Peptides against a protein of PDB entry 6TME. Designs and how they scored, part 33

Target 1, 324 residues: chain A of PDB entry 6TME
Amino acid sequence: NRLKRAYIALQAWKKAFYSDPFNTAANWVGPDVCSYKGVFCAPALDDPSVLVVAGIDLNHADIAGYLPPELGLLTDVALFHVNSNRFCGVIPKSLSKLTLMYEFDVSNNRFVGPFPTVALSWPSLKFLDIRYNDFEGKLPPEIFDKDLDAIFLNNNRFESTIPETIGKSTASVVTFAHNKFSGCIPKTIGQMKNLNEIVFIGNNLSGCLPNEIGSLNNVTVFDASSNGFVGSLPSTLSGLANVEQMDFSYNKFTGFVTDNICKLPKLSNFTFSYNFFNGEAQSCVPGSSQEKQFDDTSNCLQNRPNQKSAKECLPVVSRPVDCS
Target 2, 324 residues: chain A of PDB entry 6TME as posed
Amino acid sequence: NRLKRAYIALQAWKKAFYSDPFNTAANWVGPDVCSYKGVFCAPALDDPSVLVVAGIDLNHADIFGYLPPELGLLTDVALFHVNSNRFCGVIPKSLSKLTLMYEFDVSNNRFVGPFPTVALSWPSLKFLDIRYNDFEGKLPPEIFDKDLDAIFLNNNRFESTIPETIGKSTASVVTFAHNKFSGCIPKTIGQMKNLNEIVFIGNNLSGCLPNEIGSLNNVTVFDASSNGFVGSLPSTLSGLANVEQMDFSYNKFTGFVTDNICKLPKLSNFTFSYNFFNGEAQSCVPGSSQEKQFDDTSNCLQNRPNQKSAKECLPVVSRPVDCS

## One batch from the design tools (peptide; aimed at target 1 D57 D76 L100)

Design b2_p16_6 (made by RFdiffusion4)
Pose (drawn by RFdiffusion4):
Structure b2_p16_6 (pose): chain A 324 residues (1-324), chain P 16 residues (1-16)
Amino acid sequence: as target 2 above (324 residues)
Amino acid sequence: SATEARLAEIRAALAS
C-alpha cells in the first residue's frame, strides 16, 4: 500500500521532531497523508489515476530534528524543500531510493560532516542546495559530472581544491563562497557551458587567474573577492561579453586595469579595491561614469584617494609574479 | 500555491 509507506515515513519523521515552533506537524495524524501540512500530493508520473506524495516543503518551519532512514520510503518525492530549519546530523543514505529527486534544498540547517554523497545517486537531480550548513572536507569531483543546473555550496567548511572536473558542469549557477577552498582556479573553468553566475567570495584560493576565464561569454556575475589571487588580470577578460557584476576586491592582484575590461558593454559594477594595482585606465576611474560603478580603494594608484602607502606598495609593485 | 506550481513544473519536466 503506497500511501501507507508515506504514512510510516512521515510518522517516523514526526517522532524525530524535538521542537516544532510553529506547530507545523500538528495535523500530521491519521492516514490521510495528503492533508498533512508541508506534504504535497500529485498524480503518479506513470499513472494519473494513482495518488502519490511528490513533494515536501517545510521552508522556514525552524524544526529541530533529524532525517530518519524511514524517509527512504517516500519513493515518489521529487521536491524536497527544508530551507531554514534546524535539521541536524547527516543525510540518510536511504534517500538514494528517492530516484525521482529533482530539487533538494537543505540550505540553512544543522547538517554536518562529509559532503552528502547520496545526492550523487539521483539520476534526475537538477537543483542541489546545501549552503549554510557545516559540511566539510573535500568536494567530490564527480558532483560536476551530474547535469545539475544549480549548485549552492557556500557557507560550509569545505576544504582543499576545486575539482578539475568543474569544466564538465552544465550548471547555470555555482557558489563556493565562504568555505576553505585552496589552490588555483582550474584551467578547465573555460569549458563550463551554460554558466551565468559563479561566486568564490571568501576562500583561500591563490595563483593567477586562468586566461580561460575569458571563454565564459555568458557570465553575468563573476566574484572572486576575498581570496589570495596574484598576478595581473588576464587580458582575455575582454571576452566576458555579458558580465554585469565583476568583483576582484581583497586579493593580491598587481598591474594595470585597462579599458579592455572597463568598457565591457554590460559591465555595470566593477570592484577591484584592496589589491596592488599601480595603474588604471581613465574609463576605470570611480565617479567618472553615470552608468558604470567602479571601486579602486586601497590600491597603488597615483592621484587617487585612499590608496596604499608608497612604503607598502613598492615591495609588492616592484616584484610582480610571473604567471608561470 | 507556489509549491504546487513548482512541483507541477518539475513533474512535467520528469514526464517529458

Design b2_p16_6_s1 (made by RFdiffusion4, then SolubleMPNN; from b2_p16_6, 10 letters changed)
Fold by OpenDDE base, seed 1:
Structure b2_p16_6_s1 (fold): chain B 324 residues (1-324), chain A 16 residues (1-16)
Amino acid sequence: as target 1 above (324 residues)
Amino acid sequence: SSAQERLQQILAELRA
């Protein structure tokens, strides 16, 4: 019965294909769904004597089409990987019936609409990848209440502020890059206890960086480049004991880049170019270390090459933003 | 396949 439902779902999906360049679904014929290319069966968790469709992997199939509501019949699916296709439309709400969903990867497709809130209904979800789509609107705060390991949101059309609930996230990797997020980074960011990598690249974020960033002692990658951040770098960044890659380039930062930041023990690359910094410690100078790479290009530094003109610097440097 | 291997890991986690 469960495989029969899967058959109905998969045939409906095949019918929803507009193009299948690699003929991925060519063998999607007949009731033996476990033999379908990209379909993976396993013994059911509730009854090991019953074989069910437990996984879908259609990555890199270049399939054009949409996700029909009949996919909700795949109630035993725990792994759903369909990245690098040309699926369009919205994520069906009927997928709420897939209560075993553990990894959901629909990245690099043509999905539109608001955040797929159906993802919030999956109690066992650990991996959410919706990057490189056209999702829009606000990010629901509840996403960070979930016990996720990874959250990939980059390269979409999300707007508004980053939810304060971000501090509740247990994810080790979170990407916000290349959206339309605005406002400040929430101070609660410092409460992300498992965070290793966070990327804010290419948004409309602004304001001062919160001091609480310095509490992210496990972070190895912190990229806040290409935003509208202002003020000085928080002195608390000296607490990033494990940061390896740090990028603050293409912002409106001012002030002095300190030794405490540039001498971070695990720091490999630190890019703070294209800002309005008016000073840097000797340890921050490119070439000052054999183990670290720095980029101080296009700031307001004295006696350094490739800096902004006085005309460009003066109006900004003379009016520093107080982040206190 | 890699998907099959990952699926087995996931199912093991779900059983726990």
Scores: peptide ipSAE 0.758, ipTM 0.974, DockQ to the pose 0.963
OpenDDE base, seeds 2, 3, 4, 5: peptide ipSAE 0.729, 0.724, 0.753, 0.734; ipTM 0.971, 0.970, 0.973, 0.972

Design b2_p16_6_s2 (made by RFdiffusion4, then SolubleMPNN; from b2_p16_6, 6 letters changed)
Fold by OpenDDE base, seed 1:
Structure b2_p16_6_s2 (fold): chain B 324 residues (1-324), chain A 16 residues (1-16)
Amino acid sequence: as target 1 above (324 residues)
Amino acid sequence: SSMEARLAEILAELRA
């Protein structure tokens, strides 16, 4: 039966614990798995008369161990939250049997290996959080073909380019921050119809920002700081009618920061420091508005404090990148 | 608990 399978899985998992400092699994004894700490049962969707393990919550348990293949026996699990532990190894392929997976949170662990492609096999997945691990390699393009609400990839070891399929994503929140992504932001980004927050912080992205960013009407947070972007800010950024937080700091941008950007109606914080901008509109000057906060530090602006030296600016400003 | 409530929501969504 299904609870018996769950028992086998959970006992195998307990055996896979190297350390359980809070004794989270201390009561994981006997066949009554529904009484286990962090285990949540519910009536099965296919048979309400049958009780099944539907959720796992081991968040913040500081457990050291790995995920054994027997976890694939937890076929009724829709919610799997094990963040802030010390689980290592890879995500078992056997988890493909968990066809009801809706929320998968393994963030803040020590998982390694390539992107867990098993996540692509879950037809009902809406929430994927694998941030703060050691996943590596390229991001599968297929991740953005899934009808996800949130995708957290930040603080891993992902490399290569961001897939062009990003435009197909229906996610409201996507984080790429603190990886090793390279190349340009795909022009298809403008097609992300539900996007509210996107974060590119601390990668090796380069090239010009695509004009299509301006099509992200619902975006409230756009952070592309700490990359290698060049050229001018797209004039189409004036289309970001709902952006509240915008950060382009620590790049190699040049040109003029326009009034149309700084006067965005919902803009509350705009950071464009540590670039090579050689001009800004008056509306972009820090202190020019009570409702908006700006940072223009360490650019090539005239008559502004804390700017780069002429010696540092001249070689870059005199050779502007044409993004047209 | 909050987790139980969230699980209930998820299961309701999956059932629909």
Scores: peptide ipSAE 0.727, ipTM 0.972, DockQ to the pose 0.934
OpenDDE base, seeds 2, 3, 4, 5: peptide ipSAE 0.700, 0.698, 0.716, 0.709; ipTM 0.969, 0.969, 0.971, 0.970

Design b2_p16_6_s3 (made by RFdiffusion4, then SolubleMPNN; from b2_p16_6, 10 letters changed)
Fold by OpenDDE base, seed 1:
Structure b2_p16_6_s3 (fold): chain B 324 residues (1-324), chain A 16 residues (1-16)
Amino acid sequence: as target 1 above (324 residues)
Amino acid sequence: SEAEERLQKILEELRA
């Protein structure tokens, strides 16, 4: 019986709670698991006459504990939302049995270990949120081979380079922010056909921005701030017809910020502060537009306020990186 | 609830 298996799983999970400050699992008693707080039942997909546990939502429960292997018995779960808790340990491999997994949100917890590769085993997964944890190591390239709509990886301990397979991703939103990613942004990035928002904030990325970024026609948010990027901004950025928010601040960019970038039709905010730009078009000057916000602070611009000193600028500006 | 509504949509997608 599927509900019996669910009962075993949920009771095992309750036993794995170290703290339940809101008494979320207080009513997790007895065989009627469909009445459990945060547990949602629905007719089984393979047999509508059978009621199964199809969803778990324990968001914002502040529960401390771990995920026991018995959770693998919840084979009918398609929605698993347990964000904003204090769950620790690793994601159990037994979750591979949850073949209907569609949305997996374990964000804002205390999970550790490598990337939860069990997520790669879910054929129907569309939403993956593992942000604000302590996952570490390399990001498996295979994550971008999956037909995901959203991938949230930010605020973890991921290292190494961003996989070149990123270009295969069908996700509209991808976040890499606040990890330890290094290396260059892959040129394949321009092949992300459904991309709307991508965030690289606060990593150790370096090198030149690939020209292929300009192929991201549907991007509305592009944030590469707080990295180690060098060189000039690609001229192909003029192709970002739908970009609204763009941030290149806190890098080591040089060169001239052009009209073609600052006059992008949907551009609302463009921040390129804390770099080594030595020139900007008039259209890039803060206050030049009522519809657009610009920040050119702490560059090497002439006749602009709050710029770096000549002493700071000269060593960098005099040795521009050629990205061509 | 929001979760229930979202789940319903998910299940509809999975049936398709």
Scores: peptide ipSAE 0.739, ipTM 0.976, DockQ to the pose 0.966
OpenDDE base, seeds 2, 3, 4, 5: peptide ipSAE 0.710, 0.698, 0.732, 0.708; ipTM 0.973, 0.972, 0.975, 0.973

Design b2_p16_6_s4 (made by RFdiffusion4, then SolubleMPNN; from b2_p16_6, 7 letters changed)
Fold by OpenDDE base, seed 1:
Structure b2_p16_6_s4 (fold): chain B 324 residues (1-324), chain A 16 residues (1-16)
Amino acid sequence: as target 1 above (324 residues)
Amino acid sequence: SSAQERLAEILAELRS
């Protein structure tokens, strides 16, 4: 009996709670699991006459505990949302049995360990949110081979390089922010055909920005701030016809910020502050446009306020990195 | 609930 298995799983989970401040699981008593708070039942896909646990939503419950292996008995779950709790430990490998998993949100918890590779086993997964945890190690390249719509990885402890397979991703939103990623952005990034938003904020990324970024025709948000990027901005950025928010601040960029970037048709905000740019087009000057906001603070620009000193600029500007 | 509504959408997609 599928509901009986669900009962076993849910009772095991309740037992794994260290703290339930809002008494979310107070009614988790008895075999009628479909009445449990945060548990959602639906007719089984393979047999509409059978009622199964199809969804879990414990968002914002502030529950402390861990995910026991018995959760693998919830084989009919397609929606698993446990956002903003205090769950710790690792994601159980037993969750591989949840073959209908469509949305997996464990963000804002205290999970540790390597990337939860069990997520790779879910053939129907479209939404993966593991942000604001303590996951560490390498990002499996295979994550970008999946037909995901959204991938949230930010605010973890991931390290190493961004996989070259990123270009295979069909996700519209991908966040890498606030990890420990290093190396260059892969040139394959330009192949992300459905990308709308990508965020690299606050990593250890370096090197030149790949020219292929300019191929991201549908991108509306591109944030590469707070990294170690060098060189000039690619001229191909003029191809970002739909970019609205662009941030390159807090890097080591040099060179000239050109008209073709600042005049992008849908650009609303362009922040390139805290770099070593030594020139900008008039269209890039803050206040030059009513519909666009620019920030050129703390660069090496002449005749602009709040710039770096000559002492700070000279060593960097005099030795520009050639990205060609 | 929002979760219930989203689940319905997901299940509809999985059935298709």
Scores: peptide ipSAE 0.755, ipTM 0.974, DockQ to the pose 0.960
OpenDDE base, seeds 2, 3, 4, 5: peptide ipSAE 0.728, 0.721, 0.718, 0.731; ipTM 0.972, 0.970, 0.970, 0.972

Design b2_p16_7 (made by RFdiffusion4)
Pose (drawn by RFdiffusion4):
Structure b2_p16_7 (pose): chain A 324 residues (1-324), chain P 16 residues (1-16)
Amino acid sequence: as target 2 above (324 residues)
Amino acid sequence: AAATLARLAEIRAELS
């Protein structure tokens, strides 16, 4: 009995609800699971006459609990939204039985430990949001082999390198912001298809920017701020024909900012503050344009306000890194 | 709830 399996799964889950501030599971009684709040039923994909539990949405319920293995019984679920709860612990391995999983959002919870590799087992997975948890350790490189449209990893404790496999991703949006990733951006980044937005804010990345970034001609947001990148901006960045937001602030970049970048057509907000740039094109000057927003604070630029001191600048400016 | 149902319908159309 199909809905009975859903009943057992949801009752096992209610048992694990330690605190439900909004009494969200108050009506989770009896066998009519489709009437349970946050449970969404629909016709079976292969038979419109059969009723199935196809979605769970408890966004913003602020429920403290954990996900029990019995949730593996919800074999028809394709949508799982639990943003902003207090679900703790790990994602049960039994969730590999949810073979129709398409969009999995566990953002802003209390999940901990290694990357939830059960997500790799879902053949139809398109949206994976694990941001704002306590996941840590290495990132499974094979995650970029899945045909994910969106990958949100920001605000965890992931460590080590960006996988070389990143160029295989078909994602339109990827966030790595606010982890402890280290090392270089892989040269394969230029092979990412469909990429519109990529956010690296606040990691421990270094090395020079790969020239292959210039191949991302559909990117609208490229944010590499608050890392430790060195070298000059690659001249290949003129290939970012669609970039709208570009932020390289808080790095160790040196050299010139040219109009090769500052005159990009759709570029509207270019922040390169808190680096070691010693020259900039006139078109790159903040306050100079009514359409484009620039920010050059705390660089090594003559005749500009709020720059670094000459004392701090000369050691770094006179020793540029050979990107080799 | 309506928004979830709309989104669920979209997902299910993609899986069909």

Design b2_p16_7_s2 (made by RFdiffusion4, then SolubleMPNN; from b2_p16_7, 9 letters changed)
Fold by OpenDDE base, seed 4:
Structure b2_p16_7_s2 (fold): chain B 324 residues (1-324), chain A 16 residues (1-16)
Amino acid sequence: as target 1 above (324 residues)
Amino acid sequence: DEEARKRLEEILAELR
């Protein structure tokens, strides 16, 4: 009896609640789990005559507690949305039994520990959102071998390098922002054929930007701000035919910002402030276009307002990094 | 809740 197993799981979870400010689980009483608030039943995929718990949505419930191992009994769950709560602890390994998992959203919680590798065991997973938690350690390379549509990793404590396998990802949206990632962006990034949005904000990434970024024909948002990138912007960025939002601010870039970049056909906003650029094309100057917004603040540009002093610029500009 | 149900139905349709 699948619903009986679900009852055991849900009652164990209710017991694991430390606080339920909105009394979300107040009606979690009795064997009729399909009537539980936030619990959604549907006909089983293997037998349409059988009703099973297929979804959990407890978003914005502000519940404090943890995820008990008994949640592994919810073997028919395809949608698990518990964002904006105060769940703590680790994601239980028993969730590996949820082989139908399609969307897993545990964002905005207090989860800790390493990357929840149980997510790698879900063959049908398309949406992974673990942002705004306290996950730490290395990102497993295998995450990008999965046929995911979206991967949200931002605002955690992940460290180490970004896996080379990123090029294998078919995700349209990937966020790395506000972690502790280090090293270079892998050259394989150019192989992300379905990528629309990628965000690297606020990490410890360094080195030169790979030329292969220019192969991201479908990217509309590219944000690499607040890192330690060096060198010149790749000339191949002229290949970003669909980029609308581009941000390279708060890095250590040098060199010249070219027309080929600033005249990208779909470019709406291009921020390259707080770097050490020593020149820009006329097309890059803020106010030069009615259709595009630019920010060149705090660079080493001549005859532009709000630039760095010569004292700040000279040590960096005089020692340009060769990315060739 | 209604949005979640709708999304679930879409997901289940994809899994079939």
Scores: peptide ipSAE 0.753, ipTM 0.976, DockQ to the pose 0.962
OpenDDE base, seeds 1, 2, 3, 5: peptide ipSAE 0.753, 0.732, 0.715, 0.723; ipTM 0.975, 0.974, 0.972, 0.972

Design b2_p16_7_s3 (made by RFdiffusion4, then SolubleMPNN; from b2_p16_7, 10 letters changed)
Fold by OpenDDE base, seed 1:
Structure b2_p16_7_s3 (fold): chain B 324 residues (1-324), chain A 16 residues (1-16)
Amino acid sequence: as target 1 above (324 residues)
Amino acid sequence: SSEAEKRLQEILEELR
């Protein structure tokens, strides 16, 4: 019965394909769905004597089509990987029936519409990858209430502010890059206890960086480049004991880049180029360390190459933003 | 594909 439902779902999906360049679904014929390419069966969790469709992997199949509502019949699927295709439309609400969903990867497709709120209905979800799509609108705050290990949101059309609930996230990796997020980074960011990597690249974020960033003891990658941040770098960044890659380039930062930041013990790359910094410690100078790489290009630094002109610097440097 | 199958087994063990 469960495999019959899977058959109905998979055949409906095949019919929803506009193009299958690699003939991935060529063998999707007949009731033996467990033999279908990209379909993986396993004993059901509730009854080991019953074989069910537990996983779908159609990564890199370049399939054009959409996700039909009949996919909701795949109630035993825990792994759904369909990245690098040309699926369009919206994520069906019927997927709420997939209560075992653990990893959901629809990245690098052509999905549109608001955030797929159906993802919030999956109690066991640990991995969410919706990057490289055309999702738009606000990010629901509830996404960070979920016990996710990884959240990939980059390269979409999300807008508005980053929810304050971000501090509740248990994710080790979160990407916001290349969206239309605006406003400040929430102060609650420092409460992300498991965070290893966070990327804000290429948004419309602004304001001062919150001091609470310095509480991210486990972060190895922190990239806030290509935004509209202002003010000085928080002194509390000295607390980033494990940061290896840090990028603040292409912002409107001012002030002095301190030794405490540049001498972070695990720091390998620190890019703070294309800002309005008016001073840096000797430890921040490119070439000052054999183990660390720095980029101070296009700031307002004295006696350094490739800096902004006085004409460009003076209006900004003379009006420093006080973040205190 | 084989990697996905392996990962699936790990997931199913976690869900049990």
Scores: peptide ipSAE 0.750, ipTM 0.974, DockQ to the pose 0.942
OpenDDE base, seeds 2, 3, 4, 5: peptide ipSAE 0.730, 0.702, 0.748, 0.705; ipTM 0.972, 0.969, 0.974, 0.969

Design b2_p16_7_s4 (made by RFdiffusion4, then SolubleMPNN; from b2_p16_7, 10 letters changed)
Fold by OpenDDE base, seed 1:
Structure b2_p16_7_s4 (fold): chain B 324 residues (1-324), chain A 16 residues (1-16)
Amino acid sequence: as target 1 above (324 residues)
Amino acid sequence: SSSVQERLQEILSELK
């Protein structure tokens, strides 16, 4: 009996709670699991006459505990939302049995360990949110081979380079922010055919920006701030016809910020502050447009306020990085 | 709750 298995799983999970401050699981008593708070039942896909647990939503429950292996008995779950709790430990490998998993949100918890590779086993996964945890190590390249719509990895402890397979991703939103990623952005990034938003904020990324970024014609948000990028901005950025929010602040960029970038048709905010740019087009000057906001603070620009000193600029500007 | 149920129905329809 599928509901009996669900009962076993849910009771094991309740037992794994260290704290339930809102008494979310207070009604988790008895065999009628479909009445449990945060448990959602639906007719089974393989047999409409059978009712199964198809969704779990415990968002914002502030529950402390862990995910027991018995959760693998919830084989009919397609939606698993447990964000904003205090769950700790690792994601159980037994969740590989949840073959209908479509949306998996464990964000804002205290999960640890490597990337939860069990997520790679779910053939129908479209939404993966593991942000605001303590996951560490390398990203498996295979994550970008998945037909995901959204991938949220930000605010973890991931290390290593961004996998070259990123170009295979069909995701519209990908976040890498606030990890420990290093190396260059792969040139394959330009192959992300559905990309709307990508965020690299606050990593240890370095090198030159790849020219292929300019191929991301559907991107509306591109944030590469707070990294170690060097060289000039690629001229191909003029191809970002739909970019609205662009941030390159807090890097080591040099060179000239061109009209072709600042005159992008959909650009609303462009922040390139805290770099070593030594020139900008008039169209890039803050206040030059009523429709666009620019920030050129703390660069090496002449005749602009709030710039770096010559002492700070000269050593960097005099040694431009050739990205060609 | 109703929004979750609605989203779940959408998901299940896509999985069919």
Scores: peptide ipSAE 0.724, ipTM 0.960, DockQ to the pose 0.940
OpenDDE base, seeds 2, 3, 4, 5: peptide ipSAE 0.703, 0.694, 0.718, 0.704; ipTM 0.959, 0.958, 0.959, 0.959

Design b2_p16_8 (made by RFdiffusion4)
Pose (drawn by RFdiffusion4):
Structure b2_p16_8 (pose): chain A 324 residues (1-324), chain P 16 residues (1-16)
Amino acid sequence: as target 2 above (324 residues)
Amino acid sequence: LLEQIKERVEALKEKI
C-alpha cells in the first residue's frame, strides 16, 4: 500500500521532531497523509489515477530534528524544500531510493560532516542547495558531472581545491562563497556551458586568474573577492560580453585596469578595491560615469583618494608575479 | 520522464 509507506515515513519523521515552534506537524495524524501540512500530493507520473506524495516543503518551519532512514520510503518525492529549519546530523543514505529527486534544498540547517554524496545517486537531480550548513572536507569532483542547473555550496566548511571537473558542469549558477577552498581556479572553467553566475567570495584561492575566464561570454556575475589572487587581470576578460557584476576586491592583484574591461557593454558595477593596482584607465575612475559604478579604494593609484601608502606599495608593485 | 518530473515540480511550486 503506497500511501501507507508515506504514512510510516512521515510518522517516523514526526517522532524525530524535538521542537516544532510553529506546530507545523500538529495535523500529522491519521492515514490521510495528503492533508498533512507541508506534504504535497499529485498524480503518479506514470498513472494519473494513482495518488502519490510528490513533494515536501517545510521552508522556514524552524524544526529541530533529524532526517530518519525511513524517509527513504517516500519514493515518489521529487521536491524537497526544508530551508531554514534546524535539521541536524547527516542526510540518510536511504534517500538514494528517492529516484525522482529533482530539487533538494536543505539550505540553512544544522547538517554536518562530509558532502552529502547520496545526492550523486539521483538521476533527475537539477537543483542542489546545501548552503549554510556545516558540511566540510573535500568536494566530490563528480558533482560537476551531474546535469545540475544550480549548485549552492556557500557558507560551509569545504576545503581543498576546486575540482578540475568544474568545466563539465552545465549549471547556470554555482556558489562556493565562504568556504576554505584553496589553490587555483582551474583552467577548465572556460568550458562551463550555460554559466551565468559564479560566486567565490571569501575563500583561500590564489594564483593568477586563468585567461580561460574570458570564454564565459554568458556570465552576468563574476565575483572573486576576498581571496588571495595575484598577477594582473587577464586581457581576455574583454570576452565577458554579458558581465553585469564583477568584483575582484580584497585580493593581491597588480598592474593596470584598462578600458578593455571598464567599457564592457553590460558592466554596471566593477569593484576592484583592496588590491595593488598601480594604474587605471580614465573610464575606470569612480564618479566618472552616470551608468557604471566603480570602486578603486586602497590600491596603488596616483591622484586618487584612499590609496595604499607608497611605502606599502613599492615592494609589491615592483615585484609583479610572473603568471607561469 | 525528466520533462514530466519538471512539470510536476513547477506545478507543485506554484501550488505552494

